# Peptides against a protein of PDB entry 3WG5: the designs that were tried, part 86

Target 1, 218 residues: chain A of PDB entry 3WG5
Amino acid sequence: LAKNIVYVAQIKGQITSYTYDQFDRYITIAEQDNAEAIIIELDTPGGRADAMMNIVQRIQQSKIPVIIYVYPPGASAASAGTYIALGSHLIAMAPGTSIGACRPILGYSQNGSIIEAPPKITNYFIAYIKSLAQESGRNATIAEEFITKDLSLTPEEALKYGVIEVVARDINELLKKSNGMKTKIPVNGRYVTLNFTNVEVRYLAPSFKDKLISYITD
Target 2, 218 residues: chain A of PDB entry 3WG5 as posed
Amino acid sequence: LAKNIVYVAQIKGQITSYTYDQFDRYITIAEQDNAEAIIIELDTPGGRADAMMNIVQRIQQSKIPVIIYVYPPGASAASAGTYIALGSHLIAMAPGTSIGACRPILGYSQNGSIIEAPPAITNYFIAYIKSLAQESGRNATIAEEFITKDLSLTPEEALKYGVIEVVARDINELLKKSNGMKTKIPVNGRYVTLNFTNVEVRYLAPSFKDKLISYITD

## One batch from the design tools (peptide; made by RFdiffusion4, then SolubleMPNN)

Design b2_p14_2_s2 (from b2_p14_2, 11 letters changed)
Fold by OpenDDE base, seed 3:
Structure b2_p14_2_s2 (fold): chain B 218 residues (1-218), chain C 218 residues (1-218), chain A 14 residues (1-14)
Amino acid sequence: as target 1 above (218 residues)
Amino acid sequence: as target 1 above (218 residues)
Amino acid sequence: GSKGVILEVISDTK
């Protein structure tokens, strides 16, 4: 029987337009092969809001389930990474990772102080992050608090509060635990039940450009 | 006789995707009015490489000359700002400003230490900055040294070394000194001789969004 | 309005 393929790719560093290109490339490869899913191992301190929104849109337009996996231990889906996760079909976290801290900022001053976003921007992103949570059936109150309180959660807390779906130590445990779960958002207009009973895991390597820019964004 | 229009706009703070939107908006307005040029008063500590490259591309696609003016005194075209300047049709600096410090970094660690870019990334940007300098007929050796030595220059040094074209105290002096100069890169495939003999200066105000994001990026 | 907003905990590369 033809094995169902699950792709795994890594995205690390700041969320930029290049990160969008990585997402697009990885998802496109997995779509072309009619993969059961793609797992994106995400480790990001955050990044650009526009790139983030484009990435969310690309995920939502995916022909296959996109699983965001905060991995390895020590990794985070901070700020923009949280938005991306909340826009995805399934969120998993490894032990020793974090999610949250979503307060928009305008940047850092020369002295390293945060330049605060005005209330209008903050409110825009509150509405946006709540919409992502609501659409995915995740905790919209906590999603708001990721901004209003700059809240960060452990995997266990995030699971407990209904922000994420899975805590898993590795890809094998992730596949095992997520098998039979429904996607939290539609794939081609339908909620998909994940089937990981007979899968081949294929790792996607970063392109040379991806390596270069991940080196830039690490 | 219909006065030739020169637009002046300010871009301050970190180079981001929003900064791209500012450049795009400002240049588009000036293009629509067939302005003789637009002067961008630039004050930036740097920012994102992807945004920078997009801004350079937008400048190079401009239907009118784009003059980067490092202004006011105390301002800088640091890092990403230098790349933008080198990608422009004319560079001017006010006394008491600086340009350079172009070494790419990956970011700042939690303790505020710089995370160095790997050699591959550094070399990529060396090639890129040298290409900008070469295309504009500016000092490619100094452009490289902006990275390799993290060099910063005063306006007088930058002029002396052939990095910039004009030192000017204000917009009036800039217009006077740059009158009759040729653009350092083509406009619509042609090098344009600037004509500032009978010009009206129009200031473009930041949009509300621009104000918000300049507040973010200040 | 989203294009210019930084959603980052760590300062951007200069």
Scores: peptide ipSAE 0.087, ipTM 0.357, DockQ to the pose 0.139
Fold by OpenDDE base, seed 5:
Structure b2_p14_2_s2 (fold): chain B 218 residues (1-218), chain C 218 residues (1-218), chain A 14 residues (1-14)
Amino acid sequence: as target 1 above (218 residues)
Amino acid sequence: as target 1 above (218 residues)
Amino acid sequence: GSKGVILEVISDTK
């Protein structure tokens, strides 16, 4: 019987248009191989809101389930990473990771102070993050508070509040716990029940370009 | 005789994936109308390197000449803006504008201090900016010094050093001075001689989305 | 509007 394949890839560093290219490449490979799912091990301090929105759209257009896994311990899905997670088919976190801190900023001044986003921008992203939470059946109040209170949550808190679906120490525990779960958003217009019975895990290596850009963005 | 059309559009603010969408939209409109050229009035403090590289690629793939015009007086093509300019078919600057300051950074610390890019990143962008200058027949030594010395130039200096092609006070002077110039990079594999005789100038308005994003990014 | 917006947690580099 042809083994179900689950791809695992890493995305680390700032969310940029290159991060979009990484997502697109990884998802495309997994789509072409008719994988059961792709797991993206995400560790990001955040990044560009536009790149984030493009990544969310790419995930929503995926022909296969995209699981965001905040990993390893010490990693975060901070700011843009939280939006990406909330736009995905399933969110998992490893113990010792964090999610949240989603307040938009315009940038940094020459002295390094945050340039605050005007209220109109903040309100736009409040509406946007709430929509992601609502569409995925996740806690929209907490999603808003990720902005309004700059809230960061532990995996246990995020699970408790219904922001994420799984707390897992490693890929094997993630596969075990997520087996039989329904995706929180549709794949090709349908909610999919994940089947991780008799799966082969395939790790996608970062391309040379991916390594170079990660090195350039880290 | 069908008038040659020149489009003029503005791109202001940080270079991001939205700035890419603006470039793509503007160039696509001008391509569809078989314009003689599009002039982008650029005013940017810089932005994301990945978005910048995508913009450069989009310009290089343009079916029509793309002229970067650092405008109005007080504007800059700073950092990412310099790379975009160096990747374009022609660069013009208004008096009282600036170009340069291309040192890559990784971001800003919480205290607002610049997080310096590691040498490998700096060296990558040195090679990249030099390639843009070389491919366009512009001063590659100055292009390198935009990074290594964080150099900023006036229009007069930039023209003198062979970084840019035109100093112009306004669109009419730009059209007049650039008429009969060859593009510094090929259009569809050929260097094009600009023909601004008997042209109609059409201004492209920012879309509602463009205005919203500029408002969100300003 | 999202394209100039930075969604990043600035690490306290003490």
Scores: peptide ipSAE 0.107, ipTM 0.382, DockQ to the pose 0.105; fails the geometry check
Fold by OpenDDE base, seed 4:
Structure b2_p14_2_s2 (fold): chain B 218 residues (1-218), chain C 218 residues (1-218), chain A 14 residues (1-14)
Amino acid sequence: as target 1 above (218 residues)
Amino acid sequence: as target 1 above (218 residues)
Amino acid sequence: GSKGVILEVISDTK
């Protein structure tokens, strides 16, 4: 029987190979404890495509539902964060957060100007983000527009357009609103109905390693 | 004979293992071409300690001078960026940039609050940042205060306190002001006098790989 | 093939 445990962990900052390690660690802990779900509080400006794709794959391979929660207010699931969210079992946003701005760039020039991605790369990520949206039953047109228009959405807009599933002020409201929702993608080949009735919320702290790394990044 | 070439590259965003790869690639290119120096235009909110330490080590192992230039205006060498700067052969800042805010945190709690580093970790990084400052003949007291007071400095303050060597508005002013300066740490065991008389400035673009990663992170 | 793509929005936290 799934323990009535929901893990909550935070991932903040750039999406990197280390962010993958954090996702993997957090999801693995929650999987091992047979949690009802893990909520990842996400605040990211984006990051590396390779790390993003690995994170998406790790989420999709999760034995438990992974909920991406753009939190706290002021946070974003920007760029790579949007892809990660779209690859997850459920997306929630706190009021005052944002999602989108997914136009790939090849980096910044020395003058701080964006180095544009060639059409081949842009088209690859358009196809990829659309596939994530389609697989999750989310708005693939808006997902494309996150790239083609560099669109950023409020939680209310994202909910309205069918990009996200929940707007919630806090973990308690998130659990309340997502209770009884089906995951937007399968867990172990099955769409799971979330059961957040009488759940214990367990906060996962960063590992000592994660803490040491975050200590120098912040 | 060192070619009268100065490479300029940009590193923007979080200090990660990928940032290490960028530093390594950029420095390697400049080393291979026997450049007079490489200027890394740095804009970072910080990053991972492991990546930071590896970057510092890579800079210190450089066969050519590595100048960290906090650029453009509005950029920062925050947290891990300060360590990287202090580990470099010369630090420059553009007006309107900042350096410091090095207090290690173990990350952010679920409510977005900072998870404080235990004294053991804080003391480790105090010792480390002081050693970087001392080895480079920079202000080790202020370097400690970047942690103990979470101090952030303007370019003028950082110059005044002996944390940085140059305030420059652009690459040309940087080259002009740093011409004839000795590196603050050795290059191949020797303090090098920078010679920026009649240098060719070569801009290093992100690799196709770097560009592709930036495209998904931006 | 996705190695090297960056998807990041630098929020100018002013």
Scores: peptide ipSAE 0.101, ipTM 0.368, DockQ to the pose 0.112; fails the geometry check
Fold by OpenDDE base, seed 1:
Structure b2_p14_2_s2 (fold): chain B 218 residues (1-218), chain C 218 residues (1-218), chain A 14 residues (1-14)
Amino acid sequence: as target 1 above (218 residues)
Amino acid sequence: as target 1 above (218 residues)
Amino acid sequence: GSKGVILEVISDTK
C-alpha cells in the first residue's frame, strides 16, 4: 500500500550526469518506501542535453509520481530544467521563478560566444520538447517556442498557457493545491490521482558526494 | 539642470559584446537627455567576462546614475550580472529574483562538462568582485562567496547582507524607495542623492539590432 | 547526437 509519505529533495545547479545520479537516488528512495510522490525542488540554469534526456527517462520510469517544483523564489527551470519539468508527472512553480529558454547550443567559444547548434540538432530538440508536452497534455506550441523564441515564462504565464499545473508558495500549499490532481503522464501505465491527505513530508538531503560535486560543478 | 526624467530599459539574456553596446546606447541616451537616472531592468544568466568588465567600466563612466534592477520576478543577475550590479550606482531586486553564482569558467567541454578556470583566473575575479563591492560600500565577503561558494541570494538575503540597496515590486515602488538615496559609487566624482520627486518615466525599447542579436544569442 | 549539446542558460562569467 502506498504510504502517506511525500518525499522532498532539492536538485540545484547544472544538469550533468551527476544530476542524473541524484534524480535516480532520490526517486529510488521514494520508490523503495512506496511514497505517494516525490517532490523535486528544482533550481537549474540547465546543463547537458544527454544528462537531461536520461533524467527525463528516469522520471518516466518512476514507480511513483515525480513532481518537479521550481523552488525557491528566484529559482529557475531553465533550458534542460524545462525539459525535465515537461517530462514529469506534475509541474509546480513558486511565485518569482521562471521556466523556459530551451534553445540548444553546442557550447561556448574561447571568446565566450555561443556556438550555435546546427538546424538538425535544434529541430531534434523541438521535436523532443513538443513530444514531452504532448505526452503530458501540456502546451506544445509554447514548448516549441521555448526553443524557437528562447521563451521564458513566469509561473502565472506558464499556468495560464497550460505549461504547468500549480503555482504554490511552499510545499504545504503545493500539497494542498495538487491534492486530487491526476498525474500528467502515467505512473506504471496509469494516471494516478495524487492523495496528499494526512501525508508525512520527508526531506532527503544531498549525499556527501552530491555536495562535493555540486561544489565543483557549481 | 537634471530633468525630472528617469529612463527605463531592459537588458535580457547573455552578456556579450552586444550587451555592452546596449548598455552604452541606453546610458548615452539618458546622458544626452540629462536624466536623473537610468534604470536597467536586468535579467541575465551571465555571459562573457570581457564584455562584463567593459559594461562595468561603461556604467562607472556614466554621467548619470545607473540603477540595476533585477526584474521582472523570475529574473536573475547571475554571474556576470552580479558583477554588473555590483559595479552600478544602485542595485534593486524584485521579489522572486536572484543574484550571485559568480564562479568563472573557461567554457564547456565537448561533453558539456564545465572547464574550470585555473586558480589564477579565479583569484583575479575574486579580487575584481571584492573591489567592486568595496568601492560601492557593499558586502565584499559575500561578493567573494559569490565565487568561492557559487553563492546565490534572494533579494531579501541580498538586502540583509548589504549586497543590494532596494527590494521593489515594480518601477514605481523602486522610485519611491530609492528617492533620496545616495548612489553607492560616484557619478562624475560625486555621490549623488537620487531625486525621484515628480519624475517622468521614459521607456527605451531595444533597437532592431538588439532584438535580432538577442534572438541569435538567446 | 545529444552529446556535447548544451541546454543551459549561461550563468557563469567566462
Scores: peptide ipSAE 0.119, ipTM 0.378, DockQ to the pose 0.167

Design b2_p14_2_s3 (from b2_p14_2, 11 letters changed)
Fold by OpenDDE base, seed 4:
Structure b2_p14_2_s3 (fold): chain B 218 residues (1-218), chain C 218 residues (1-218), chain A 14 residues (1-14)
Amino acid sequence: as target 1 above (218 residues)
Amino acid sequence: as target 1 above (218 residues)
Amino acid sequence: GSKGIEIEVIADTK
């Protein structure tokens, strides 16, 4: 009986164009092997809106389910990470992680103060994040509040409010809990039921380039 | 007779938070040595709006004149580079360079297509770029057209239209032509007359970190 | 940590 393959990869740090390249590489590998899914262990404070939007598009164009897993404990899907999660086929969080704080900013001034985004930009991202939530059948009110209140949620709160689908301590618990769930967005135009029975877990490592980028950005 | 020091540094590639760090480092070194000015040889296709705005602020907060020099021939101050230039104390271009193409985008889609910025974002940057031009006594109409027409100018055109102050083939010609010019924006609240008589040119190299970042982004 | 969604002004490198 050919084992279903589940890929697991880690993406950590600021969301940049290089992070897009990581997502693209990881998803492409999993697609080529006709994996049942790929799990992306995500730990990000946020990053670039462009990279975020491209990553969301890449996820939505995936030939296989992409599960965003906020992991390990202490990690976050902050800012851009929340958008990415909301654009994915399934969201999981480990206990002790967070999601939210999505208020767009133009950057940081020299004194470390936030340069506020104009209302026009903020409103654009409110519309965008609400669209992601609505398309995935997730809580659009909370998605908006991730911006308007700069709200951050615990895994338990995020699950309770219908922002995420799974709270899991590790990959094994994630696979167990998500088995039989339908993807929150379509794969190739259809909602897929995850089949994690008799799966082989394959870990993808960062490329040399990925490691170098992480080393510079940390 | 204590020689006036002029620092020269190169900033190449995409404008990012790391580019801000380069600007900050270079300007800080030149400030510490009470340089007459720092010349930044700039070659950029653009980059992040946040980093751009932070760089502009860092330039405007400089204790010494910051000259943006689009160099070498074939280089550009494209997109974010144009904003940075317009925010500086003096702009120079080498023959065969370009400036402009400032239309903001949200990023690139997976197919390489531009994700257009909403009109609200575009209008924000129109106001911002016009402000930079007006504050520096440069052509605000052309600054707007860098966005609205995605206009790119040659050095000769940019000089003719009052976007830049100098066309120069090399650092020596730049120093010669800019000697006695007033900065286009204040230094510590005052317009400074550049004194490039009897100057020592000191070149600043990228740090190891800067080199590593450039290697990853190229 | 810079928890911000940043906007890019990227030149169309056509």
Scores: peptide ipSAE 0.029, ipTM 0.290, DockQ to the pose 0.635; fails the geometry check
Fold by OpenDDE base, seed 1:
Structure b2_p14_2_s3 (fold): chain B 218 residues (1-218), chain C 218 residues (1-218), chain A 14 residues (1-14)
Amino acid sequence: as target 1 above (218 residues)
Amino acid sequence: as target 1 above (218 residues)
Amino acid sequence: GSKGIEIEVIADTK
């Protein structure tokens, strides 16, 4: 029996237009191969709101399930990363990772202090993040508090509160635990039950451009 | 039986004079074909007030119903987009979208901070947005608060408060739910009951110019 | 005139 394919790719660093290109490329490859799913190992401190929103749209338009996996231990889905996760078909976190801290900012001052976003912008993102949570059946109250209280959660807390779906130490545990779960949002208009019983895991490497940009921005 | 035609077109990005040209082109095509309606899939962070007001006028002068559909998930009808929606014959939102944040600004400072509009301008737009809401029988109090409180809403909230008419996941659900609804404003001086029982959906593609401008402004 | 008025929401989530 032909094995179902699951792709795994890494996205690390700031969320930018280039990060969108990475998501688009990775998801497109997995779509072309009719993969069972793609797992994105995410580690980000956040980034640009525009890029984040485009990434969310790209995930939601995916022809296959997109699983956001906050990995490895020590990684975060901070700020923009949380929005991306909440826009995905399934969220997993490794032990020792974090999620949250979603308050929008205008940038950093010369002294490194945060330039706060005006209420207009903050309220926009409150509505946006709540909509993502509500669409996915996740905890919209906590999603709002990721902004209003700068809340950050452990994997155990996030699972407990219904923000995420899986805590897993590695890809194998993730596949095992998520097998038989329904996607939290539709894939091509339908909720899909994940089938990870007999899968081949394929890792997607970053392009040369991906490596170069990560090297320059890190 | 000849199928009634419904056109669908996408408008994404900033509201500008070019966006007006897109609206005008799309609506004109649908008018020429005596379509049952046109659905505009809208995703905008806002834009110019002058272009917005012209778009509202063009919608209100349409010979056929114009439905604003905030789509896909992650999209917004932010700022100018909210005014456009409130000026339309029917508003729909997809799950995971947002509406509101309508406070006018003069622009952005060098540090990215908002330059606030003077009370004269703010009060003008309060009156304007309330008029749009009142004309369409939508919640004028909430419409005002989109400015005065920088309010933003989820689709569920917007529906609950009587700001919008439909929450729909896709075009098919939109057509199903809006079938038999009356337009919220007149079409050629009469309120029209939408007939989506036997329709052909036709997608209008962006022109080459549309694609180029979106590419440059993104 | 409304020519100088913008109604936009642009932000970073860092």
Scores: peptide ipSAE 0.037, ipTM 0.304, DockQ to the pose 0.112; fails the geometry check
Fold by OpenDDE base, seed 3:
Structure b2_p14_2_s3 (fold): chain B 218 residues (1-218), chain C 218 residues (1-218), chain A 14 residues (1-14)
Amino acid sequence: as target 1 above (218 residues)
Amino acid sequence: as target 1 above (218 residues)
Amino acid sequence: GSKGIEIEVIADTK
């Protein structure tokens, strides 16, 4: 029986226009091969809001389920990463990871202090993150508090509060636990039941360009 | 039976004079073909107030209904986008989108901080946005608060508070839900009842010029 | 006049 393919790719670092390109490339590959899903191992401290929003849109336009997996242990889906996760078809976290801290900023001052965003911007992102949570049937109150309180959660808390769907130590446990789950948002207008019963896991390597930019930004 | 045509076009990015040209072109095409309506899929963080006002005027001068659809999920009708929406014949939003944050600014300082508009300008736009809301029978109190509080709303909130008319996941749902609705402002001096019972949806692609400018501004 | 007035939202996330 032809094995359903699940792609796994890593996205690490700041969310930028380049990160969008990575998401787009990885999802496109998985779409072209009619994969059951793609799992994105995400580790990000955050990044640009514009890139984040584009990534969310790209995920939501995916022809296949996109699973955000905050991985490995020690990783985070911080700030922009949380938005991306909330915009995805399924969120998983490894133990020892974190999610949240979503308050927008205008940047960093020369002394490394945060330049606060005005209420206009903060309120915009409150509405945006709540909308993502509501659309995905996730905890919109907590989503708001990711901004208003700069709340960060453990995987267990995030699961408990209905922010994420799975806590898993590795890809195999993720596949096992998410098997039979419905996507939290539609794929091509339909909620998809994930089928990970007979899957081949394929790892996507970063492109040379991906490696180069990661090297420059890190 | 000859299908009534509904055009769909996308406008994404900052509101500029170029965005006006896009609106004008798209609406003109739809007018020439005596379309039942044009749906503009709007995703904007805002932009120039002058361009915004021109766009509003162009919409209100349309020979056919112009439906603003904040789409896709993750999109926003932020700032100038809200004014444009409030000036339109019908507003729809997809889940996962946002509307609001309408306080005018003079620009950004070199440090990325907002240069605040003086009370004169703020008060002008308060009056303007309230006028748009009142003329369209939408919530003028919330419209004012889009400025005074930099309020942003989810689609569900915007619907609940009478800022928008439809929450829809896609064009088909939009057409279904908006069928039989009256335009919130007149078309050629008359409130039009939308008829989407037997429609052909035609997508308008961006012109080469449209693509080029989008590439330059992104 | 509305010249030079912007109505825009742009931000970064941490």
Scores: peptide ipSAE 0.036, ipTM 0.299, DockQ to the pose 0.118; fails the geometry check
Fold by OpenDDE base, seed 5:
Structure b2_p14_2_s3 (fold): chain B 218 residues (1-218), chain C 218 residues (1-218), chain A 14 residues (1-14)
Amino acid sequence: as target 1 above (218 residues)
Amino acid sequence: as target 1 above (218 residues)
Amino acid sequence: GSKGIEIEVIADTK
């Protein structure tokens, strides 16, 4: 029997228009091969809201399940990363990672101080993040508090509070634990049960362009 | 029996004079073919107030029902988009979308800070948005708070509070749920009951010009 | 006049 394929790719660094291009490329490759799923190993401090929203849309338009995996230990899905995760079909975290801190800002002043977003913007993103949580059947109260309290959670807390679905140490444990789970949002209008039996794991490498841009933005 | 035609078109990006041209073109095509309705899939962060007001007028002058559908998931009818929606014959939202954040601004400063509108302008738009809500039998208190509190709502909240009429995951669900609904504002002086039985869905593509402008404004 | 008035939300997330 033809093996089910699971793709794994890494996205690290600030969320920008280039990060959108990475997501689009990776998901497109996996779609073309009719993969069972793609796992995106995500480590981000945050980034641009526009890019984040586009990434969420791209994930939700995917023909295959997109799993966000906050990995490796020490990584975070901070700010924009949390929104992306909440917009995805399944969230996993490795031990020693974090999620949250979603308050929008206008940027940083010359002294490194945060320039606060006006209430207009903050309230917009509160509604947006709550909507992502509600759509995916995740904890919308905590999602709001990621903004209003700048809350950050451990994997264990996030799982306990119903923000994420899996805590896993590595890809193999992730595949094992998520096997038979239903996606938290639909794929092509249908909730999909993941089948990670008899899978081939294929790693996608960053393009040369991806590497260059990450180097410049880090 | 000749199938009833429903047109579907997309409008994405900032609300400008070019967005007005898109609305006008799409509605005109649907009018010429005596369509049952046109559904506009809307995703906008906002834009110009002048263009917004012209779009509202164009919708209200339509010979056929114009349905604003905040779609896909992750989209928003922010700011100007909310006014447009409130001025339309029916509002639908997909899960994971938002509506609101309607406070007018004069623009952005060089540092990215919002330049606040003077009270005169703010009060004008409060009156305007309340009028749109009242005319359509929607929640005028919430409409005001979209400005005064920069409120943003999820689809479920917006439905609950009587701001919108439908939450739908896709066009098929939208057609199903809105079948038999009356328009919230009149079409040619009469409230119309939508008939989405035995319909043909026709998608209108953006023109080359529409694509070019969206690319420049993004 | 309504000329030059914008109603948009663009922000960065941390």
Scores: peptide ipSAE 0.037, ipTM 0.303, DockQ to the pose 0.118; fails the geometry check

